# Peptides against a protein of PDB entry 4Y8H, part 44

Target 1, 196 residues: chain A of PDB entry 4Y8H
Amino acid sequence: TSIMAVTFKDGVILGADSRTTTGAYIANRVTDKLTRVHDKIWCCRSGSAADTQAIADIVQYHLELYTSQYGTPSTETAASVFKELCYENKDNLTAGIIVAGYDDKNKGEVYTIPLGGSVHKLPYAIAGSGSTFIYGYCDKNFRENMSKEETVDFIKHSLSQAIKWDGSSGGVIRMVVLTAAGVERLIFYPDEYEQL

## One batch from the design tools (peptide; made by RFdiffusion4, then SolubleMPNN)

Design b2_p17_2_s4 (from b2_p17_2, 9 letters changed)
Fold by OpenDDE base, seed 5:
Structure b2_p17_2_s4 (fold): chain B 196 residues (1-196), chain A 17 residues (1-17)
Amino acid sequence: as target 1 above (196 residues)
Amino acid sequence: SSKREVWLEMSSTPGDL
């Protein structure tokens, strides 16, 4: 898996490959590693498909309950729920989560939650087995307050490089754009990103 | 360990991401 989330001028963009593994096989399946937990709060998932889906389902439930009582939750609130679940279950859980969201007050925010269940607020985050190959590239090329187009290109190039070197990453690149204007889903196919 | 690449239509949930 190669996943990332990047804050930009108008919000945040999440990105992911779509390759999955089943047993001893790498399956070319179109899977969605970008999961909605609220209208404009999403997460990137790595690790156990079942574990991370269960966590996301629990978070979604909590945020729905929160919304009914208090209104729209912040991204920080969502990250806190993820953190608590990941930390309390760290000995029995294989989950790497990036939480990203947009609201009018805080704009785009990114929180990374690695296996240990710590939480880190960052301008951008990368995770998954492919992330090890792109730390240098991302550090060199990330800029704050990029345009939407610049950010899409940054994510596309980053994930393309990760896929190139990580056998556990591949397939399509999916993105979710979260801004004041709403939610937009993007998809890029190998014929486009492999040549970057 | 390395995994083998296959082209499968998976009807079940994936094991790992």
Scores: peptide ipSAE 0.228, ipTM 0.606, DockQ to the pose 0.177; fails the geometry check
Fold by OpenDDE base, seed 1:
Structure b2_p17_2_s4 (fold): chain B 196 residues (1-196), chain A 17 residues (1-17)
Amino acid sequence: as target 1 above (196 residues)
Amino acid sequence: SSKREVWLEMSSTPGDL
């Protein structure tokens, strides 16, 4: 897996490859590695598909309950729920999660939750087996307050490089754009990103 | 051993991401 989330001028963009594994097989499919937990709060998932999906489902439920009682939760609140679940279950959990969201007060925010259940707020985050190949590239090319187009290109190039070197990453590149205007889903196919 | 690449639609949740 190669996943990332990037804050930009107008909000935040999440990106992911779509490759999955089952035993000795690598499956290329449109997999839900970008998972909605609230209208404008999403997460990127790596590790155990079952474990991370269960966590995301629980978080989604908690945020729905929160909304009914207190109104729209912040991205920080969502990240806190993820953190607690990952930390309390760390002995039985294989999960790497990036939480990203947009609200009018805080704009785009990114929180990374690696194995162990720590939480780190960052201007951008990368994770998954492919991330090890692109730390240097991302550090050199990330800029604060990029445009939507610049951010899409940054994510596309980053994930393309990760996929190129990581045998556990591949398929399509999916993105979710979170801004004041709403939610936008993007998809890029190998014929496009392999040429970068 | 190397894993084999397969293009398929699965109804079940994949093992790993």
Scores: peptide ipSAE 0.218, ipTM 0.610, DockQ to the pose 0.167; fails the geometry check
Fold by OpenDDE base, seed 3:
Structure b2_p17_2_s4 (fold): chain B 196 residues (1-196), chain A 17 residues (1-17)
Amino acid sequence: as target 1 above (196 residues)
Amino acid sequence: SSKREVWLEMSSTPGDL
């Protein structure tokens, strides 16, 4: 897996590859690793497909309950719920989660929750097995307050490089753009990003 | 428009991400 989330001028963009593995085999499946937990709060998932889906489902439920009682949760609140679940289940959970969201008050925010259940707020985050190959690239090329187009290109190039080197990453590149204007899903196919 | 490769997304996601 190669996943990332990047804050930019108008909000945040999440990105992910789509490859899944089953044990020692690369599954010929296209998986959506970008999961909605609230209207403008999403997560990137790495690790166990089942475990991370279960966590995301629980978080979604909690955020729905929260919304019914208190109104729309902040991204920080969502990250806190993820953190608690990941920490409480750390001995039985293989999960790397990036939480990203947008609201009018806080704008785009990114929280990374690595294995163990710590939480870190960052201007951008990368995770998954492919992330190890792109730390240097991301550090050199990330800029704060990029345009939407610049950020899409940054994520596209970053994930393309991760996929190139990580056998556990591949397929399509998916993105979710979260802004005041709403939610936008993007998809890029191998024929487009492999040449970058 | 260049030929777009068709990818099928599966609803169930067993395995590892």
Scores: peptide ipSAE 0.228, ipTM 0.582, DockQ to the pose 0.159; fails the geometry check
Fold by OpenDDE base, seed 4:
Structure b2_p17_2_s4 (fold): chain B 196 residues (1-196), chain A 17 residues (1-17)
Amino acid sequence: as target 1 above (196 residues)
Amino acid sequence: SSKREVWLEMSSTPGDL
């Protein structure tokens, strides 16, 4: 897996490859690793497909209940729910989660939750087996307050490089753009990103 | 503040992300 979330001028963009593996085999080429937990709060999933799906389902339900009682949750609140689940179950979980969301007060925010169940707020985050290949590229090329187009290109190039080197990453590149204007879903196919 | 203990029944991985 190669996943990332990047804050930019108008919000945040999540990106992911779509390969699922079972051992050395490619089980699914078009897996959706970008999961909605609220209207403008999404997550990137790495690790166990089953574990991360279960966590995301619980968080989604929790945030729905929260909304009915208190109104729209913040991205920080969502990250806290993920953190509690991951930390309390850390001995039995294989889950790496990036939480990203947009609201008018806080704008785009990114929280990374690695295997240990800690939580870290960052301007951008990368995770998954493919992330090891692109730390240098991302550190060199990330800029704060990029445009939407610049951020899409940054994510596309980053994930393209990760996919190139990581056998556990591949398929399509999916993105979700979260801004004041709403939610936009993007997809890029190998014929495009392999040429980068 | 008090922290709620949350437990999940984890399943074997049908696939890896």
Scores: peptide ipSAE 0.263, ipTM 0.637, DockQ to the pose 0.183; fails the geometry check

Design b2_p17_3_s1 (from b2_p17_3, 10 letters changed)
Fold by OpenDDE base, seed 1:
Structure b2_p17_3_s1 (fold): chain B 196 residues (1-196), chain A 17 residues (1-17)
Amino acid sequence: as target 1 above (196 residues)
Amino acid sequence: DELKKKLEELKKNYKLP
């Protein structure tokens, strides 16, 4: 898996590859690693597919209840729910989750929740087995307040590099753009990003 | 709750690498 979320001028973009594995087997299935938990709060998932989906389902339900009682939750609130679930289940859970969201007050925000259930607020985050290959690239090329196009390009190049070197990453690159204007879904195919 | 309990019992057959 190669996943990332990047804050930019107008909000936040989540990105992920689509490869799935079971044991030593690599499946060419398009896997949904970008998961909605609220209208403009999404997450990137790595680790156990079943476990992280269950966590996301719980968070989504919690945020629906929260909304009915208190109004639209902040991204921080969503991240805190993920954090509690990951921390409380850390002994039985293999999960790396990036939470990203947009609201008018806080704009785009990114929270990373690695194994163990800690939470870290960052301007951008990378995770998954492919992330180990692109820490240097991302550090050198990330800039604050990029345009949408610059951010898409940054994520595309980053994930392309991760996929190039990580045998556990591949398939299509999916992105979700969260801004005041709404939610936009993007997809990029190997023929495009492999040439970068 | 029930959903959280289910989480703890899930098989880890598939990975999101």
Scores: peptide ipSAE 0.042, ipTM 0.701, DockQ to the pose 0.331; fails the geometry check
Fold by OpenDDE base, seed 2:
Structure b2_p17_3_s1 (fold): chain B 196 residues (1-196), chain A 17 residues (1-17)
Amino acid sequence: as target 1 above (196 residues)
Amino acid sequence: DELKKKLEELKKNYKLP
């Protein structure tokens, strides 16, 4: 898996590859690792598909209840719920999660929750087995307050490099753009990003 | 524990590497 989320001028973009492993077999499927937990709060998932799906489902439900009582939750609140679930069940979970969201007050925010259930707020985050190959690239090329197009390109190039070197990453690159304007879903196919 | 219950019910047939 190669996943990342990047804050930019107008909000935040999440990105992920789509490769899935079933047992010892790597399936080059179109699996969406970007998961909605609220209208403009999403997460990237790595690790156990079942575990991370369960966590995301619980968070989504919690945020729905939260909304009904208190209004739209902040991204930080969502990250806190993820953190609590991951930490309390760390001995039984294989979960690496990046939480990203947009609201008018805080704009785009990114929180990374690695194995163990710690939480870190960052301008951008990368995770998954493919992330080890692109820490240097991302550090060199990330800039704050990029345009949407620049951010899409940054994520596309980053994930392309991760996929190139990580046999556990591949398929399509999916992105979700969260801004004041709404939610936009993007998809890029191997024929495009392999040439970068 | 809702999470524990869900984890036990779900089959871990695939992973997101």
Scores: peptide ipSAE 0.065, ipTM 0.714, DockQ to the pose 0.382; fails the geometry check
Fold by OpenDDE base, seed 4:
Structure b2_p17_3_s1 (fold): chain B 196 residues (1-196), chain A 17 residues (1-17)
Amino acid sequence: as target 1 above (196 residues)
Amino acid sequence: DELKKKLEELKKNYKLP
């Protein structure tokens, strides 16, 4: 898995590959690693597909209840819920989660929750087995307040490199763009990103 | 507690590397 979320001028973009594995084998299944937990709060998931799906489902349900009682939750609130679930279940959980969201007050925000259940607010985050190959690239190429197009390109190039070197990453690159304008879903196929 | 129990019962058929 290769996942990332990047804040930019107008919000935040989440990106992920789509490869799924079963044990040591690569499954011929396209996995949705970008998961909605609220209208403009999403997460990137790595680790156990079942575990992270359950966590995301719980968070989604919690945020629905929260919304009905208190209004739209902040991205920080969502990240806190993820953090608690990951921390409290760390002994039985393989989960790397990136939480990203947009609201008018805070704009785009990214929270990374690595194994162990700590939480870190960052301008961008990367995770998954492929992330180890692109820390250097991302550090050199990330800039704050990029345009949407620049950010899409940054994520596309980053994940392309991760996929190139990580046998556990591949398939299509999916992105979700969260801005004041709404939610946009993007997809890029190997024929495009392999040439980068 | 309920959440922990639910997570423990999950079957790990797939991984998200």
Scores: peptide ipSAE 0.026, ipTM 0.698, DockQ to the pose 0.348; fails the geometry check
Fold by OpenDDE base, seed 3:
Structure b2_p17_3_s1 (fold): chain B 196 residues (1-196), chain A 17 residues (1-17)
Amino acid sequence: as target 1 above (196 residues)
Amino acid sequence: DELKKKLEELKKNYKLP
């Protein structure tokens, strides 16, 4: 898996590859590495598909209840719920989660929750097995307050490099763009990003 | 408790690498 989330001028973009390692399993739905937990709060998931799906489902449920009682939650609130679940169950979980969201007050925000259940707010985050290959590239090429197009390009190039070196990453590159304008889903196919 | 219940309903036989 190669996942990342990047804050930019107008909000935040989440990105992920689509390769999965599967066996005989029972699941309640098709797993997506980019998962909605609220209208403009999403997460990137790595590790156990079942574990992270369960976590995301619980968070989504809690945020729905939160909304009914208190109004739209902040991205920080969502991250805190993820953190609590990951930390309290860390001995039984394999979960690396990046939480990203947009709201008018805080704009785009990214929170990374690695194994162990700590939480870190960052201008951008990378995770998954492929991330180890692109720390240098991302550090060199990330800039704050990029345009949407620049950010899409940055994520596309970053994930392309991760996929190139990580045998556990591949398939299509999916992105979710969260801005004041709404939610936009993007997809890029191997024929596109392999040529970068 | 909610997480434990959900995890019992799902098999950990696949992963997101």
Scores: peptide ipSAE 0.026, ipTM 0.699, DockQ to the pose 0.292; fails the geometry check

Design b2_p17_3_s2 (from b2_p17_3, 8 letters changed)
Fold by OpenDDE base, seed 1:
Structure b2_p17_3_s2 (fold): chain B 196 residues (1-196), chain A 17 residues (1-17)
Amino acid sequence: as target 1 above (196 residues)
Amino acid sequence: SSLREKLEELKKNFVLP
């Protein structure tokens, strides 16, 4: 898996590959590793598909209840719910999660929750087995307050490199763009990103 | 079990690398 989320001028963009494994095999299944937990709060998932889906489902439910009682939750609130679930269940959980969201007050925000259930707020985050190959590239090329197009290109190039070197990553690159204007879904196929 | 239930059971064995 190669996943990342990047804050930019107008909000935040999440990105992920789509490769899935089962046992020792790479499954020819296109998996959606970008999961909605609220209108403009999403997450990237790595690790156990079942475990991370269960966590995301619980968070989504809690945020729906929160909304009914208190209004739209902040991204920080969502990250706190994820953190609590991951930390309290860390002994029985294989989950790496990046939480990202947009609201008018805080703009785009990114929170990474690695194994163990710690939480870290960052301008951008990368995770998954493929992330080890792109720490250097991301550090060199990330800039604050990029345009949407610059950020899409940054993520596309980053994940392309991760997929190139990580046998556990591949398939399509999916992105979700969260801004004041709404939610946009993007998809890029190997014939495009492999040339980068 | 239905095909859907079998599919959901299979999903439990998937890993997101």
Scores: peptide ipSAE 0.071, ipTM 0.589, DockQ to the pose 0.110; fails the geometry check
Fold by OpenDDE base, seed 3:
Structure b2_p17_3_s2 (fold): chain B 196 residues (1-196), chain A 17 residues (1-17)
Amino acid sequence: as target 1 above (196 residues)
Amino acid sequence: SSLREKLEELKKNFVLP
């Protein structure tokens, strides 16, 4: 898996590869690792597909209840729910989560939650087995307050490099753009990003 | 507690590497 979320001038973009595995085998399946938990709060998932799906489902349910009682939750609130679930169940979970969201007050925000269940707010985050290959690239090329187009290109190039070197990453690159304008879904196929 | 209970109900299979 190669996943990332990047804050930019107008919000935040989440990106992910789509390769799925069963044990040591690469499954012939395209899996969406970008999961909606609220209108403009999404997450990237790595680790156990089942575990992370369960977590995301619970968070989504919780945020729906929250919304009905208190109004739209902040991205920080969503991250705290993820953190609680991951930390309290850390002995039974294989889960790496990146939470990203947009609201008018806080703009784009990114929170990373590694296996231990800690939470870290960052301007951008990378995770998954492919992330180890692109720390240097991302550090060198990330800039704050990029345009949408610059950010899409940054994520595309980053994930392309991760996929190139990580046998556990591949398939299509999916992105979700969260801004004041709404939610936009992007997809890039191997014939495009492999040439980068 | 309620969230943990829901988690136990939802766990299933596959790996996102």
Scores: peptide ipSAE 0.093, ipTM 0.688, DockQ to the pose 0.553; fails the geometry check
Fold by OpenDDE base, seed 2:
Structure b2_p17_3_s2 (fold): chain B 196 residues (1-196), chain A 17 residues (1-17)
Amino acid sequence: as target 1 above (196 residues)
Amino acid sequence: SSLREKLEELKKNFVLP
């Protein structure tokens, strides 16, 4: 898995590959590792598909209840719920999660929750087995307050490099753009990003 | 169905590396 979320001028973009494995096999499945937990709060998932889906489902339900009582939750609130679930179940979970969201007050925000259940707020985050190959690239090329197009390109190039070197990453690159204007879904196929 | 049960069981073994 190669996943990342990047804050930019107008919000935040999440990106992910789609490769899935089962046991020792690469499954013939295109998995969407970008998961909605609220209108403009999404997450990137790595680790156990079942575990991370269960966590995301619980968070989504919690945020729905939260909304009914208190209004739209902040991205920080969502990250806190993820953190609590991951930390409390750390001995039985294989889950790495990046939480990203947009609201008018805080704009785009990114929170990374690695194994163990800590939470870290960052201008951008990368995770998954493929992330080990692109820490240097991302550090060198990330800039704050990029345009949407620049950010899409940054994520596309980053994930392309991760996929190139990580046999556990591949398939399509999916992105979700969260801004004041709404939610936009993007998809890029190997024939495109492999040429980068 | 039996197929659905098999699919659910398989999902438990999937990994997002």
Scores: peptide ipSAE 0.096, ipTM 0.599, DockQ to the pose 0.108; fails the geometry check
Fold by OpenDDE base, seed 4:
Structure b2_p17_3_s2 (fold): chain B 196 residues (1-196), chain A 17 residues (1-17)
Amino acid sequence: as target 1 above (196 residues)
Amino acid sequence: SSLREKLEELKKNFVLP
């Protein structure tokens, strides 16, 4: 898996590969690594497909209840729910999660929750087995307040490199763009990104 | 505290596949 989320001028973009692999902690099922937990709060999932799906389902349910009582939750609130679940169940799950969301007050935000259940607010985050290959590239090329197009290109190039070196990553590159304008899904196929 | 209580309730229903 190769996943990332990047804040930019107008919001945040999540990106992920689509390969599903077998392993001790990875369920062999078709899953969407970019998962909606609220209208403009999404997450990237790595590790066990089953474990992370369960966590995401619980978070989604919680945020629905939250919304009915208090209105739209913040991205920080969503990240807190993820963090709590990951931390309290860390002995029984393999989960790396990036939470990303947009609201008018806070704009685009990214929270990374690695194994162990800590939470870190960052301008961008990368995770998954493929991320190990692109820390240097991302550090060199990330800039704050990029345009949408620049951010899409950054994510596309980053994930392309991750896929190139990580046998557990591949397929299509999916992105979700969260801005004031709404939610936009993007997809890029190997024929396109392999040439980068 | 309210959030924590809700999380505890949700944790009761957390079943790992």
Scores: peptide ipSAE 0.029, ipTM 0.617, DockQ to the pose 0.125; fails the geometry check

Design b2_p17_3_s3 (from b2_p17_3, 10 letters changed)
Fold by OpenDDE base, seed 3:
Structure b2_p17_3_s3 (fold): chain B 196 residues (1-196), chain A 17 residues (1-17)
Amino acid sequence: as target 1 above (196 residues)
Amino acid sequence: MEEKELLEQLRKNYVLP
């Protein structure tokens, strides 16, 4: 898996590959690792597909309940719910989560929740087995307040490099763009990003 | 408790590497 979320001028973009494995083997399945937990709060998932799906489902439920009682939750609130679930179940879960969201007050925000259930707010985050290959690239090329197009390009190039080196990453590159304008879903196929 | 039970019920043998 190669996942990332990047804050930019107008909000935040999440990106992920789509490769799935069963044990040590690559499965012929395209998995969406970008999961909605609220209108403009999404997560990137790595680790156990079942564990991370269950966590996301629970978070979605809690955020729906929260919304009914208190109004739209902040991205920080969502990250706190993720953190609590990951921490309290850390001995039984294999879950690496990046939470990203947009609201008018806080704009785009990214929170990373690695194994163990800590939470870290960052301008951008990368995770998954493929992330180990692109820390240097991302550090060199990330800039604050990029345009949408620059950010899409940054994520596309980053994930392309991760996929190139990580046998556990591949398939399509999916992105979700969260801004004041709404939610936009992007997809890039191997023929596109392998040429970068 | 409810969340923990849900986690166990949803387990399957797939990995997001």
Scores: peptide ipSAE 0.087, ipTM 0.640, DockQ to the pose 0.431; fails the geometry check
Fold by OpenDDE base, seed 5:
Structure b2_p17_3_s3 (fold): chain B 196 residues (1-196), chain A 17 residues (1-17)
Amino acid sequence: as target 1 above (196 residues)
Amino acid sequence: MEEKELLEQLRKNYVLP
């Protein structure tokens, strides 16, 4: 898996590959690793497909209840719920999650929750087995307050490099763009990103 | 505690590496 979320001038973009495995083998299933937990709060998932899906479902439920009682939750609130679930179950979970969201007050925000259930607010985050190959690239090329187009290119190039070196990553690159204007879904195929 | 039970029930062998 190669996943990332990047804050930019107008919000945040999440990106992910689509490869899944069973044990050490590639499964004949394409998985969407970008999961909605609220209208403009999404997450990137790595680790156990079942564990991360269950966590996301629980978070979505809590955020729905929150919304009915208090209005739209902040991204920080969502990250806190994820953190609590991951930390309290850390001995039995294989879950690496990046939480990203947009709201008018805080704009785009990214919170990473690695194995162990800590939470870290960052301008951008990368995770999954493929992330180890692109720390240097991302550090060198990330800039704050990029345009949408620059951010899409940054994510596309980053994930392309991760996929190139990580046999556990591949398939299509999916992105979700969260801004004041709404939610936009993007998809890029190997024929495009392999040429970068 | 309820969340733990849900996690166990949904656990499968699929991995998002």
Scores: peptide ipSAE 0.066, ipTM 0.618, DockQ to the pose 0.386; fails the geometry check
Fold by OpenDDE base, seed 2:
Structure b2_p17_3_s3 (fold): chain B 196 residues (1-196), chain A 17 residues (1-17)
Amino acid sequence: as target 1 above (196 residues)
Amino acid sequence: MEEKELLEQLRKNYVLP
């Protein structure tokens, strides 16, 4: 898996590859690792598909309940719910999650929750087995307050590099753009990003 | 708790590397 979320001028973009494995076998399956937990709060998932889906479902439920009582939750609130679930179940979970969201007050925000259930707010985050190959690239090329197009390109190039070196990453690159204007889903196929 | 029970019921069918 190669996943990332990047804050930019107008909000935040999440990105992920789509490769899935069953045991030691790489399944030819396109899996969406970007998961909605609220209108403009999404997460990137790595680790156990079942575990991370369960966590995301629980978070979504809590955020819906929260919304009904208190209004739209902040991204920080969502990250806190993720953190609590991951920490409380750390002995039985294989879950690496990046939480990203947009609201008018805080703009785009990114929170990374690695195994163990810690939470870290960052301008951008990368995770998954493929992330180990692109820490240097991302550090060199990330800039604050990029345009949407620059951010899409940054994520596309980053994930392309991760996929190139990580046998556990591949398939399509999916992105979700969260801004004041709404939610936009993007998809890029191997024929495009392999040439980068 | 409901959350823990739900998590325990789910088993790994596939992995998101």
Scores: peptide ipSAE 0.046, ipTM 0.676, DockQ to the pose 0.389; fails the geometry check
Fold by OpenDDE base, seed 4:
Structure b2_p17_3_s3 (fold): chain B 196 residues (1-196), chain A 17 residues (1-17)
Amino acid sequence: as target 1 above (196 residues)
Amino acid sequence: MEEKELLEQLRKNYVLP
């Protein structure tokens, strides 16, 4: 898995590969690793597919309940719910989560929740087995307040490199763009990103 | 606690590497 979320001028973009494995084998299954937990709060998932899906489902439920009582939750609130679940269940979980969201007050925000259930607010985050190959690239190429197009390119190139070197990453690159304008879903196929 | 039980019950062999 290679996942990332990047804040930019107008919001935040989440990106992920789509490869799924069963044990040591690549499964013939395209997995959506970008998961909605609220209208403009999404997460990137790595680790156990079942574990991370269950966590996301629980968070989604909590945020729906929150919304009914208090209105739209902040991204920080969502990250806190993820953090508590990951921390409280850390002995039984294989889960790496990146939480990203947009609201008018805070704009785009990214929170990373690695194994163990700590939480870190960052301008961008990367995770998954492929992330180890692109820390240097991302550090050199990330800039704050990029345009949408620059950010898409940054994520596309980053994930392309991760996929190139990580046998556990591959398939399509999916992105979700969260801005004041709404939610946009993007997809890029190997024929495009392999040439980068 | 219910969440831990749910996680265990929902586990399958798929991994998001």
Scores: peptide ipSAE 0.093, ipTM 0.635, DockQ to the pose 0.382; fails the geometry check

